# Designs tried in a protein design run: peptides against a protein of PDB entry 2L2L. Part 6

Target 1, 42 residues: chain A of PDB entry 2L2L
Amino acid sequence: SPEERERMIKQLKEELRLEEAKLVLLKKLRQSQIQKEATAQK

## One batch from the design tools (peptide; made by RFdiffusion4, then SolubleMPNN)

Design b1_p10_1_s1 (from b1_p10_1, 8 letters changed)
Fold by OpenDDE base, seed 2:
Structure b1_p10_1_s1 (fold): chain B 42 residues (1-42), chain A 10 residues (1-10)
Amino acid sequence: as target 1 above (42 residues)
Amino acid sequence: MEEVRREREE
């Protein structure tokens, strides 16, 4: 159905938005870890 | 389970 395809596209767009937000968080966490390690070695 | 299969073929 066209309605099922629209529901599937909405679900995939929401999943993509959540995975993008998670990737940004993980990148920030990794950068914070590297900065803490660099400050603990001085 | 058969109802969920019919709703996916429409």
Scores: peptide ipSAE 0.032, ipTM 0.519, DockQ to the pose 0.068
Fold by OpenDDE base, seed 1:
Structure b1_p10_1_s1 (fold): chain B 42 residues (1-42), chain A 10 residues (1-10)
Amino acid sequence: as target 1 above (42 residues)
Amino acid sequence: MEEVRREREE
């Protein structure tokens, strides 16, 4: 139905926002680890 | 996409 499609689109938009936020966090964590390793080797 | 539709109608 049109209503089921709209519910699915809303859910997929929410899932996309959560995965984008998770990806940003993981990228920041990875960058912090690389920086910590680079400072511990000096 | 058709598969994700079928799993919501069960």
Scores: peptide ipSAE 0.041, ipTM 0.556, DockQ to the pose 0.089; fails the geometry check
Fold by OpenDDE base, seed 4:
Structure b1_p10_1_s1 (fold): chain B 42 residues (1-42), chain A 10 residues (1-10)
Amino acid sequence: as target 1 above (42 residues)
Amino acid sequence: MEEVRREREE
């Protein structure tokens, strides 16, 4: 059904948004770890 | 019964 396809597209868009937000958080966490290691070596 | 099968395959 066109309505089932639209529901599936809405679900996949929300899953994509959540994975993008998680990727941004993981990138920030990784950068914070690198900065802490660089400050502990001084 | 055939209508209810088509509504699940679309």
Scores: peptide ipSAE 0.034, ipTM 0.505, DockQ to the pose 0.063
Fold by OpenDDE base, seed 3:
Structure b1_p10_1_s1 (fold): chain B 42 residues (1-42), chain A 10 residues (1-10)
Amino acid sequence: as target 1 above (42 residues)
Amino acid sequence: MEEVRREREE
């Protein structure tokens, strides 16, 4: 039904928002690791 | 994806 399709689109949009937030966190963690390694080599 | 579409048309 059109209503089921709308519910599925709302769910997929919320999942996408959560995965984007996880990706931002993982990028920050990776950058922090690279910075720690660069400071431990001096 | 096609299986989830068939299970919702029953």
Scores: peptide ipSAE 0.034, ipTM 0.528, DockQ to the pose 0.107

Design b1_p10_1_s2 (from b1_p10_1, 8 letters changed)
Fold by OpenDDE base, seed 4:
Structure b1_p10_1_s2 (fold): chain B 42 residues (1-42), chain A 10 residues (1-10)
Amino acid sequence: as target 1 above (42 residues)
Amino acid sequence: LEEVRKEREK
């Protein structure tokens, strides 16, 4: 159904938005770890 | 071909 496809597209867009938000958080966490290691080596 | 039409109507 066109309505089933629209529901599936909405679900996949929300899953993509959540994975993008998780990727941003993981990148910030990684950067914070690198900065802590760089400050502990000074 | 009719199976492909039915899957496109879902």
Scores: peptide ipSAE 0.026, ipTM 0.473, DockQ to the pose 0.175; fails the geometry check
Fold by OpenDDE base, seed 2:
Structure b1_p10_1_s2 (fold): chain B 42 residues (1-42), chain A 10 residues (1-10)
Amino acid sequence: as target 1 above (42 residues)
Amino acid sequence: LEEVRKEREK
C-alpha cells in the first residue's frame, strides 16, 4: 500500500541517519587513536 | 504478472 511504502521509506531514512552518525563517531575514534599513537611515539 | 501488481498495490 502507499502507507506501507511511506512507513518503509521513513524506516530506511532513520536507519541511514543512524549509520551516518555511527560513521562520524568511528571516524572520530580512529582519529583519536592515531593522535594517541603519534604522541606515544615522541 | 498479477502477483507483481498485488505487491505494487501494497
Scores: peptide ipSAE 0.025, ipTM 0.477, DockQ to the pose 0.088; fails the geometry check
Fold by OpenDDE base, seed 3:
Structure b1_p10_1_s2 (fold): chain B 42 residues (1-42), chain A 10 residues (1-10)
Amino acid sequence: as target 1 above (42 residues)
Amino acid sequence: LEEVRKEREK
């Protein structure tokens, strides 16, 4: 149904926003680890 | 093929 397709597209757009937010958090965590390692070697 | 058309009409 066109309505079922529209519901699925809305769900996939919300899932995409959550995965984008998670990816930003993981990138910040990775950068913090690299900075801690670089400060522990000095 | 007909079943795939019926699923795409949903």
Scores: peptide ipSAE 0.025, ipTM 0.469, DockQ to the pose 0.080; fails the geometry check
Fold by OpenDDE base, seed 1:
Structure b1_p10_1_s2 (fold): chain B 42 residues (1-42), chain A 10 residues (1-10)
Amino acid sequence: as target 1 above (42 residues)
Amino acid sequence: LEEVRKEREK
């Protein structure tokens, strides 16, 4: 139904938003690890 | 093709 498709689109948009937020956090964590290693080698 | 139509009617 059109209503089932609309519910599925809303769910997929929320899942996408959560995975984008997780990706930003993982990128920040990776960058922090690289900076910590570069500081420990000086 | 008929199954794809039935899934579009859901």
Scores: peptide ipSAE 0.025, ipTM 0.469, DockQ to the pose 0.178; fails the geometry check

Design b1_p10_1_s3 (from b1_p10_1, 7 letters changed)
Fold by OpenDDE base, seed 3:
Structure b1_p10_1_s3 (fold): chain B 42 residues (1-42), chain A 10 residues (1-10)
Amino acid sequence: as target 1 above (42 residues)
Amino acid sequence: LEEVREEREK
């Protein structure tokens, strides 16, 4: 139904926001690891 | 093909 499709679109938009926030955190963690390795080699 | 129409009417 059109209502089921609208509910599914709202759910997928919320899931997308959570995965975008997780991706930002993982990118920050990766950058912190690279910086720690670069400082441990000096 | 009929099943795909029924799923698209939901």
Scores: peptide ipSAE 0.022, ipTM 0.469, DockQ to the pose 0.082; fails the geometry check
Fold by OpenDDE base, seed 4:
Structure b1_p10_1_s3 (fold): chain B 42 residues (1-42), chain A 10 residues (1-10)
Amino acid sequence: as target 1 above (42 residues)
Amino acid sequence: LEEVREEREK
């Protein structure tokens, strides 16, 4: 049904939003690790 | 044709 498709699209959009937020956090964590290693080598 | 209509109504 058009309502089932709309529910599925809403779910997939929320899953995408959560994975994008997780990706941003992991990128920040990786950058912080690289910066800590670069400051420990000086 | 009815199967394609039923899949379009879901």
Scores: peptide ipSAE 0.025, ipTM 0.473, DockQ to the pose 0.261; fails the geometry check
Fold by OpenDDE base, seed 1:
Structure b1_p10_1_s3 (fold): chain B 42 residues (1-42), chain A 10 residues (1-10)
Amino acid sequence: as target 1 above (42 residues)
Amino acid sequence: LEEVREEREK
């Protein structure tokens, strides 16, 4: 139904937003680890 | 092609 498709689109948009936020956090964590290693080697 | 119509009727 059109209503089921609209519910599915809303769910997929929220899942995408959560995975984008998680990806930003993981990229920041990775960068922080690399910076700590580079500082510990000096 | 019939399966794609049935998924559009849901």
Scores: peptide ipSAE 0.022, ipTM 0.472, DockQ to the pose 0.182; fails the geometry check
Fold by OpenDDE base, seed 2:
Structure b1_p10_1_s3 (fold): chain B 42 residues (1-42), chain A 10 residues (1-10)
Amino acid sequence: as target 1 above (42 residues)
Amino acid sequence: LEEVREEREK
């Protein structure tokens, strides 16, 4: 139904938003690890 | 073809 498609599109948009937020967090975590390793090697 | 129509009516 048009309503089922609208619900599915809303769900997929929320899943995409959560995965984008997770990707930003993982990139920040990785950058923090590289910075800590670079400061521990000096 | 009927299955593809039934999936488009959902």
Scores: peptide ipSAE 0.023, ipTM 0.478, DockQ to the pose 0.174; fails the geometry check

Design b1_p10_1_s4 (from b1_p10_1, 9 letters changed)
Fold by OpenDDE base, seed 4:
Structure b1_p10_1_s4 (fold): chain B 42 residues (1-42), chain A 10 residues (1-10)
Amino acid sequence: as target 1 above (42 residues)
Amino acid sequence: LEEVEKLRKE
């Protein structure tokens, strides 16, 4: 059904937004770890 | 993937 396809596309867009938000958090965490290591070596 | 194909055929 065209309506079921639209529901599935909405769900996949929501999952994509959650994974994008998780990726931003992981990138910030990685950057904070690198900065802490760089400050501990000084 | 198989469930996505089922939802594409309805």
Scores: peptide ipSAE 0.034, ipTM 0.511, DockQ to the pose 0.208
Fold by OpenDDE base, seed 1:
Structure b1_p10_1_s4 (fold): chain B 42 residues (1-42), chain A 10 residues (1-10)
Amino acid sequence: as target 1 above (42 residues)
Amino acid sequence: LEEVEKLRKE
């Protein structure tokens, strides 16, 4: 059904938004870890 | 991917 396809596209867009937010958090966490290691070596 | 293709054929 066209309506089922529209529901699926909305769900996939929501999942994509959640995974993008998770990716931003993981990138910040990784950067903070690298910075802590660089400050512990000084 | 296979589940998305099933939902496209219904």
Scores: peptide ipSAE 0.032, ipTM 0.502, DockQ to the pose 0.208
Fold by OpenDDE base, seed 3:
Structure b1_p10_1_s4 (fold): chain B 42 residues (1-42), chain A 10 residues (1-10)
Amino acid sequence: as target 1 above (42 residues)
Amino acid sequence: LEEVEKLRKE
């Protein structure tokens, strides 16, 4: 049904938003690790 | 994105 497809598209957009938020968090965590290593070597 | 466009054409 066109209505079922619209519901599925809305769900996939919310899943994409959650994965983008996780990716931003992982990028920040990686940056914090690199900074911690760079400060421990000084 | 491509899979979402396939689902819109069905």
Scores: peptide ipSAE 0.033, ipTM 0.527, DockQ to the pose 0.266
Fold by OpenDDE base, seed 2:
Structure b1_p10_1_s4 (fold): chain B 42 residues (1-42), chain A 10 residues (1-10)
Amino acid sequence: as target 1 above (42 residues)
Amino acid sequence: LEEVEKLRKE
């Protein structure tokens, strides 16, 4: 059904948005770890 | 992608 396809596209767009937000968080966490290691080596 | 193609045939 066209309505089922539209629901699936909405679900996939929300999943993509959540995975993008998770990727941004993981990048910030990795940067914070690298900074913490760089300050512990001084 | 394969699941989206299954839903395209219903």
Scores: peptide ipSAE 0.034, ipTM 0.514, DockQ to the pose 0.231

Design b1_p10_2_s1 (from b1_p10_2, 3 letters changed)
Fold by OpenDDE base, seed 2:
Order: sequence, then structure tokens, then C-alpha cells
Structure b1_p10_2_s1 (fold): chain B 42 residues (1-42), chain A 10 residues (1-10)
Amino acid sequence: as target 1 above (42 residues)
Amino acid sequence: EIEKLREELE
């Protein structure tokens, strides 16, 4: 139904938002690891 | 700070 399609689109938008948030956290984690390694080698 | 970011990814 049109209502089931709208519910599915809302769910997929929320899943996409959660995956974008995880990607931001992973990028911050990777940057922090690289910075820690660069400071530990001095 | 790194350990808090790991706990948020589990």
C-alpha cells in the first residue's frame, strides 16, 4: 500500500542516518589513531 | 577518548 511504502521509506532514511553517524565515528577513530601513532613515534 | 568511540560502535 502507499502507507506501507511511506513506512519503508521512513525506516530506510533512519537506517541511512545511523550508518552516516557510524561513518563519522569511524573517521574520527581513524584520525585519532593516526594522530596517536604520529605522537608516539616522536 | 578512543575507548568511548569504540563503545559507541558496539
Scores: peptide ipSAE 0.079, ipTM 0.672, DockQ to the pose 0.023
Fold by OpenDDE base, seed 3:
Structure b1_p10_2_s1 (fold): chain B 42 residues (1-42), chain A 10 residues (1-10)
Amino acid sequence: as target 1 above (42 residues)
Amino acid sequence: EIEKLREELE
């Protein structure tokens, strides 16, 4: 039904939002690890 | 600061 399609689109938008937030956190974590390794080699 | 990012991913 049109109502089932609207519910599925809302669920997929929330899943996408959570995966985008997780990707931002993983990128920040990776950058901080690279900076710690670069400071330990000096 | 890395510990706070780990807690948000657990």
Scores: peptide ipSAE 0.076, ipTM 0.670, DockQ to the pose 0.023
Fold by OpenDDE base, seed 1:
Structure b1_p10_2_s1 (fold): chain B 42 residues (1-42), chain A 10 residues (1-10)
Amino acid sequence: as target 1 above (42 residues)
Amino acid sequence: EIEKLREELE
């Protein structure tokens, strides 16, 4: 159904948004870990 | 700050 497709697209867009937000947080966490390791080696 | 970013991912 066109309505079922629209519901599925809305769900997949929300899942994508949550995974993009998680990816941004993981990138910040990784960067902060690398910086902490680089400062602990000086 | 790193601990706060971990709590946001649990």
Scores: peptide ipSAE 0.080, ipTM 0.672, DockQ to the pose 0.023
Fold by OpenDDE base, seed 4:
Structure b1_p10_2_s1 (fold): chain B 42 residues (1-42), chain A 10 residues (1-10)
Amino acid sequence: as target 1 above (42 residues)
Amino acid sequence: EIEKLREELE
């Protein structure tokens, strides 16, 4: 059904948005870890 | 995978 397809596309877009937000947070965490390690080696 | 989900909703 067109309505079921629209519901599924909305769900997949929200899941994608949540995983993109999580990926941004993990990239920031990784950068902070690298910066802490680089500061601890001085 | 998205195409399998389209087939299940038809």
Scores: peptide ipSAE 0.040, ipTM 0.549, DockQ to the pose 0.236

Design b1_p10_2_s3 (from b1_p10_2, 3 letters changed)
Fold by OpenDDE base, seed 4:
Structure b1_p10_2_s3 (fold): chain B 42 residues (1-42), chain A 10 residues (1-10)
Amino acid sequence: as target 1 above (42 residues)
Amino acid sequence: RIEELREELE
């Protein structure tokens, strides 16, 4: 139904926002790991 | 899961 499609689109938009937030966190974590490895080698 | 949800909407 058109209503089920609208509910699905709302759910997929929320899942997308959560995955975007997770991607930002993982990028920051990766950068912090690379910096720690670069400082441990000096 | 996204494919299953598409099949339910056809």
Scores: peptide ipSAE 0.032, ipTM 0.532, DockQ to the pose 0.187
Fold by OpenDDE base, seed 3:
Structure b1_p10_2_s3 (fold): chain B 42 residues (1-42), chain A 10 residues (1-10)
Amino acid sequence: as target 1 above (42 residues)
Amino acid sequence: RIEELREELE
């Protein structure tokens, strides 16, 4: 139905939003690890 | 800051 397609689109948009937020956190964590290693080698 | 980012990923 049109209502089932609308519910599926809303669910896929929420899953995309959560994966984008997780990707931002992982990029920040990775950058902080690289900076910590670069400061420990000086 | 690194520990706060780990807690948000669990």
Scores: peptide ipSAE 0.070, ipTM 0.665, DockQ to the pose 0.023
Fold by OpenDDE base, seed 1:
Structure b1_p10_2_s3 (fold): chain B 42 residues (1-42), chain A 10 residues (1-10)
Amino acid sequence: as target 1 above (42 residues)
Amino acid sequence: RIEELREELE
């Protein structure tokens, strides 16, 4: 159905936004780990 | 998962 297709596109766009937000958080966490390792070696 | 979602729309 055209309505089911539209619901699915909305769900996939929401999942994409959540995965993009998670990727930003994981990148920040990784940067914080690298900074902690670099400060522990000084 | 995107393939499973296409099969549900056929």
Scores: peptide ipSAE 0.034, ipTM 0.543, DockQ to the pose 0.175
Fold by OpenDDE base, seed 5:
Formats: structure tokens, sequence, C-alpha cells
Structure b1_p10_2_s3 (fold): chain B 42 residues (1-42), chain A 10 residues (1-10)
């Protein structure tokens, strides 16, 4: 139904938002690892 | 996954 399709689109948008938030956290973790490696080489 | 979600909506 059109209503079920709208519910599915809302769920997929929320999943996308959660994966974008996870990607931001992983990018911050990666930056922290690079900084730790750069400080351990001094 | 998108195909499985379509089959649940038929």
Amino acid sequence: as target 1 above (42 residues)
Amino acid sequence: RIEELREELE
C-alpha cells in the first residue's frame, strides 16, 4: 500500500541517519589513531 | 534487502 511504502521510506531514512552518525564516529576514531601514531613517533 | 522489503509489501 502507499502507507506501507511511506513507512518503509521513513525507516530507511532513519537507518541512513544512524549509519551517517556511525560513519562520523569511525572518522573521529581514525583521526585519533593517526594522531596517536604521530605522537608516538616523536 | 530492498527486494525482500518489496515482497513484504505485496
Scores: peptide ipSAE 0.032, ipTM 0.534, DockQ to the pose 0.144

Design b1_p10_2_s4 (from b1_p10_2, 4 letters changed)
Fold by OpenDDE base, seed 1:
Structure b1_p10_2_s4 (fold): chain B 42 residues (1-42), chain A 10 residues (1-10)
Amino acid sequence: as target 1 above (42 residues)
Amino acid sequence: KIEELEKELK
């Protein structure tokens, strides 16, 4: 139905928003690890 | 997952 399609699109948009936020956090964590390794070698 | 979503789209 059109209403089921609209609910599915809303769910997929919320899942996408959460995975984008998780990706930003993981990129920051990875960068912090690289910086810690670079400071431990000085 | 995508094929399951397509089967629920009645």
Scores: peptide ipSAE 0.020, ipTM 0.461, DockQ to the pose 0.153; fails the geometry check
Fold by OpenDDE base, seed 3:
Structure b1_p10_2_s4 (fold): chain B 42 residues (1-42), chain A 10 residues (1-10)
Amino acid sequence: as target 1 above (42 residues)
Amino acid sequence: KIEELEKELK
């Protein structure tokens, strides 16, 4: 139905926002690990 | 999974 399609699109948009937020967090964590390794070698 | 959902919505 048109209503089920609209609900599915809303769910997929929310899942996309959550995965984008998770990707930003993982990128920050990776950057912090690289910086800690670079400071431990001095 | 997306192709199965598209088949249920036809």
Scores: peptide ipSAE 0.020, ipTM 0.448, DockQ to the pose 0.229
Fold by OpenDDE base, seed 4:
Structure b1_p10_2_s4 (fold): chain B 42 residues (1-42), chain A 10 residues (1-10)
Amino acid sequence: as target 1 above (42 residues)
Amino acid sequence: KIEELEKELK
């Protein structure tokens, strides 16, 4: 139904927002690891 | 498969 399609689109948009937030966190974590490794080698 | 998913979404 059109209503089920709209519910599925809303769910997929929420999953996408959560995965985008997770990706931002993982990128920050990776950057912090690279910076710690670069400071430990000096 | 895509046509089956489109039928479940109606």
Scores: peptide ipSAE 0.018, ipTM 0.424, DockQ to the pose 0.167; fails the geometry check
Fold by OpenDDE base, seed 5:
Structure b1_p10_2_s4 (fold): chain B 42 residues (1-42), chain A 10 residues (1-10)
Amino acid sequence: as target 1 above (42 residues)
Amino acid sequence: KIEELEKELK
């Protein structure tokens, strides 16, 4: 149904938002690892 | 994947 399609699109948009937030967290974690390695080599 | 979702969307 059109209503079920609209619900599915809303769910996929929320999933995309959560995966974008997770990607930001993983990028921060990666940057913190690089900084820790760079500080351990000094 | 998209075609499977379209078949469930009645």
Scores: peptide ipSAE 0.020, ipTM 0.460, DockQ to the pose 0.153; fails the geometry check

Design b1_p10_3_s1 (from b1_p10_3, 3 letters changed)
Fold by OpenDDE base, seed 3:
Structure b1_p10_3_s1 (fold): chain B 42 residues (1-42), chain A 10 residues (1-10)
Amino acid sequence: as target 1 above (42 residues)
Amino acid sequence: LREKIEELRK
């Protein structure tokens, strides 16, 4: 059904937003680790 | 996910 496709598209868009938010958090965590290592070596 | 959203729009 067109309505079922629209519901599925809305769900997949929300999942994509959550994975993008998780990816931003993991990138920030990785950058914080690199900065801590660079400050501990000085 | 992006590809699957595009497939469902066609």
Scores: peptide ipSAE 0.069, ipTM 0.685, DockQ to the pose 0.792
Fold by OpenDDE base, seed 2:
Structure b1_p10_3_s1 (fold): chain B 42 residues (1-42), chain A 10 residues (1-10)
Amino acid sequence: as target 1 above (42 residues)
Amino acid sequence: LREKIEELRK
């Protein structure tokens, strides 16, 4: 159905948005860990 | 995911 196709597109768009947000968070977390290690070694 | 969304738009 056209409605089922539209629902599936909306679900996949939301999943993509959540995975992109998670990737940004993980990159910030990794950068914060590297900065903490670099400050603890001084 | 991006490719799958574009496949479902065609």
Scores: peptide ipSAE 0.067, ipTM 0.683, DockQ to the pose 0.884
Fold by OpenDDE base, seed 5:
Structure b1_p10_3_s1 (fold): chain B 42 residues (1-42), chain A 10 residues (1-10)
Amino acid sequence: as target 1 above (42 residues)
Amino acid sequence: LREKIEELRK
């Protein structure tokens, strides 16, 4: 039904939002690791 | 996910 489709779209949008937030966190963690390695070599 | 959202809008 159109209502089931709209519920599925809302669920997939929330999953996308969570995966985008996770990707931002992993990118920050990677940058923090690179900075820590660069500061430990000085 | 983005492709699947677009498929369900069609």
Scores: peptide ipSAE 0.069, ipTM 0.685, DockQ to the pose 0.855
Fold by OpenDDE base, seed 4:
Structure b1_p10_3_s1 (fold): chain B 42 residues (1-42), chain A 10 residues (1-10)
Amino acid sequence: as target 1 above (42 residues)
Amino acid sequence: LREKIEELRK
C-alpha cells in the first residue's frame, strides 16, 4: 500500500541519517588520530 | 540505502 511504502521510506531515511552521522564522526576521529600522530612525530 | 529510497518513491 502507499502507507506501507511511506513507512518503509521513513525507516530507510532514519537508518541513512544514523549511518551518515556515524560516518562523519568516524572521519573526524580518523583525522584527529592522523593529526596527533603527525604532531607527535615533530 | 539512497538508491532503495529513490526506487520506493517511483
Scores: peptide ipSAE 0.069, ipTM 0.685, DockQ to the pose 0.814

Design b1_p10_3_s2 (from b1_p10_3, 5 letters changed)
Fold by OpenDDE base, seed 4:
Structure b1_p10_3_s2 (fold): chain B 42 residues (1-42), chain A 10 residues (1-10)
Amino acid sequence: as target 1 above (42 residues)
Amino acid sequence: LREEIEKLRK
């Protein structure tokens, strides 16, 4: 039904927002690790 | 797969 599709689209949009937020955090953590490794080698 | 696509069309 149109209402079932709308509910699924809302759920998938919320899942996408959570995974985007997680990806931003993981990218920041990875960058911090690379910077710490680059400073520990000097 | 076809049955799941048909469920998504309702």
Scores: peptide ipSAE 0.026, ipTM 0.475, DockQ to the pose 0.173; fails the geometry check
Fold by OpenDDE base, seed 3:
Structure b1_p10_3_s2 (fold): chain B 42 residues (1-42), chain A 10 residues (1-10)
Amino acid sequence: as target 1 above (42 residues)
Amino acid sequence: LREEIEKLRK
């Protein structure tokens, strides 16, 4: 049904938004680890 | 989910 397709597209858009937010958090965590390693070597 | 998306694509 066209309505079932629209519901599925809305769900996939919300999942994509959550995974994008998680990816931003993981990138910040990785950068913080690299900075801590660079400061511990000085 | 993938199988349900494929059913909706037909």
Scores: peptide ipSAE 0.030, ipTM 0.525, DockQ to the pose 0.238
Fold by OpenDDE base, seed 2:
Structure b1_p10_3_s2 (fold): chain B 42 residues (1-42), chain A 10 residues (1-10)
Amino acid sequence: as target 1 above (42 residues)
Amino acid sequence: LREEIEKLRK
């Protein structure tokens, strides 16, 4: 059905948005860890 | 997920 296709596209767009937000958070966390390690070695 | 997308292409 056209409606089922539209529901699936909406679900896939929301999943993509959540995975993009998670990737941004993990990149910030990794950067914070590298900065903490660089300050602990001085 | 892939199988559900394939079912919606028919």
Scores: peptide ipSAE 0.030, ipTM 0.527, DockQ to the pose 0.226
Fold by OpenDDE base, seed 1:
Structure b1_p10_3_s2 (fold): chain B 42 residues (1-42), chain A 10 residues (1-10)
Amino acid sequence: as target 1 above (42 residues)
Amino acid sequence: LREEIEKLRK
């Protein structure tokens, strides 16, 4: 039904938003680890 | 999820 399609689109948009937020956090964590290693080698 | 999307295309 059109209503089931709309519910699925809303769910997929929320899942995408959560995965984008996780990706930003993982990129920040990785950058912080590289910076700590680079400062520990000086 | 993929199977549910395929059911909505029928």
Scores: peptide ipSAE 0.029, ipTM 0.522, DockQ to the pose 0.243

Design b1_p10_4_s1
Fold by OpenDDE base, seed 2:
Structure b1_p10_4_s1 (fold): chain B 42 residues (1-42), chain A 10 residues (1-10)
Amino acid sequence: as target 1 above (42 residues)
Amino acid sequence: ELEEKAEELL
């Protein structure tokens, strides 16, 4: 139904927003790890 | 601090 399609689109938009936030955090974590390793080798 | 927040999202 049109209502089921609208509910599914809203759910997929919320899932996408959470995955985008997770991706930003994981990129920051990876950068922090690389910086910690680079400071431990000096 | 970022590691603990990353583990909570995994």
Scores: peptide ipSAE 0.082, ipTM 0.693, DockQ to the pose 0.029
Fold by OpenDDE base, seed 1:
Structure b1_p10_4_s1 (fold): chain B 42 residues (1-42), chain A 10 residues (1-10)
Amino acid sequence: as target 1 above (42 residues)
Amino acid sequence: ELEEKAEELL
């Protein structure tokens, strides 16, 4: 139904938002690890 | 601090 499609689109948009937030966190973690390694080598 | 939050998402 159109209402089922609308609910599915809303769910997929929330899943996408959570995955985007996860990617931002993993990028920050990776950057923190690189900085920690660069400071430990000095 | 970011490691614990990364573990919660995996």
Scores: peptide ipSAE 0.082, ipTM 0.693, DockQ to the pose 0.029
Fold by OpenDDE base, seed 5:
Structure b1_p10_4_s1 (fold): chain B 42 residues (1-42), chain A 10 residues (1-10)
Amino acid sequence: as target 1 above (42 residues)
Amino acid sequence: ELEEKAEELL
């Protein structure tokens, strides 16, 4: 139904929002790890 | 500090 499709779109938008937040965090974590390695080699 | 926030989102 149109209502079931709307519920599914809302769920997929929330999943996408959570995955985007995780991706931002993982990028920051990776950058921090590279910086820690670069400071430990000096 | 970033690791603790990673655990909260997983």
Scores: peptide ipSAE 0.085, ipTM 0.694, DockQ to the pose 0.029
Fold by OpenDDE base, seed 4:
Structure b1_p10_4_s1 (fold): chain B 42 residues (1-42), chain A 10 residues (1-10)
Amino acid sequence: as target 1 above (42 residues)
Amino acid sequence: ELEEKAEELL
């Protein structure tokens, strides 16, 4: 039904938003780790 | 501080 499609699209948009937030956090974590390693080697 | 929030998302 069109209502089932709308619910599925809303769920997929929420999942996508959570995965985008996770990717931003993991990129920041990776940058912090590289900086910590680079400061520990000096 | 970023590590604790990363563990919550894994």
Scores: peptide ipSAE 0.083, ipTM 0.692, DockQ to the pose 0.029

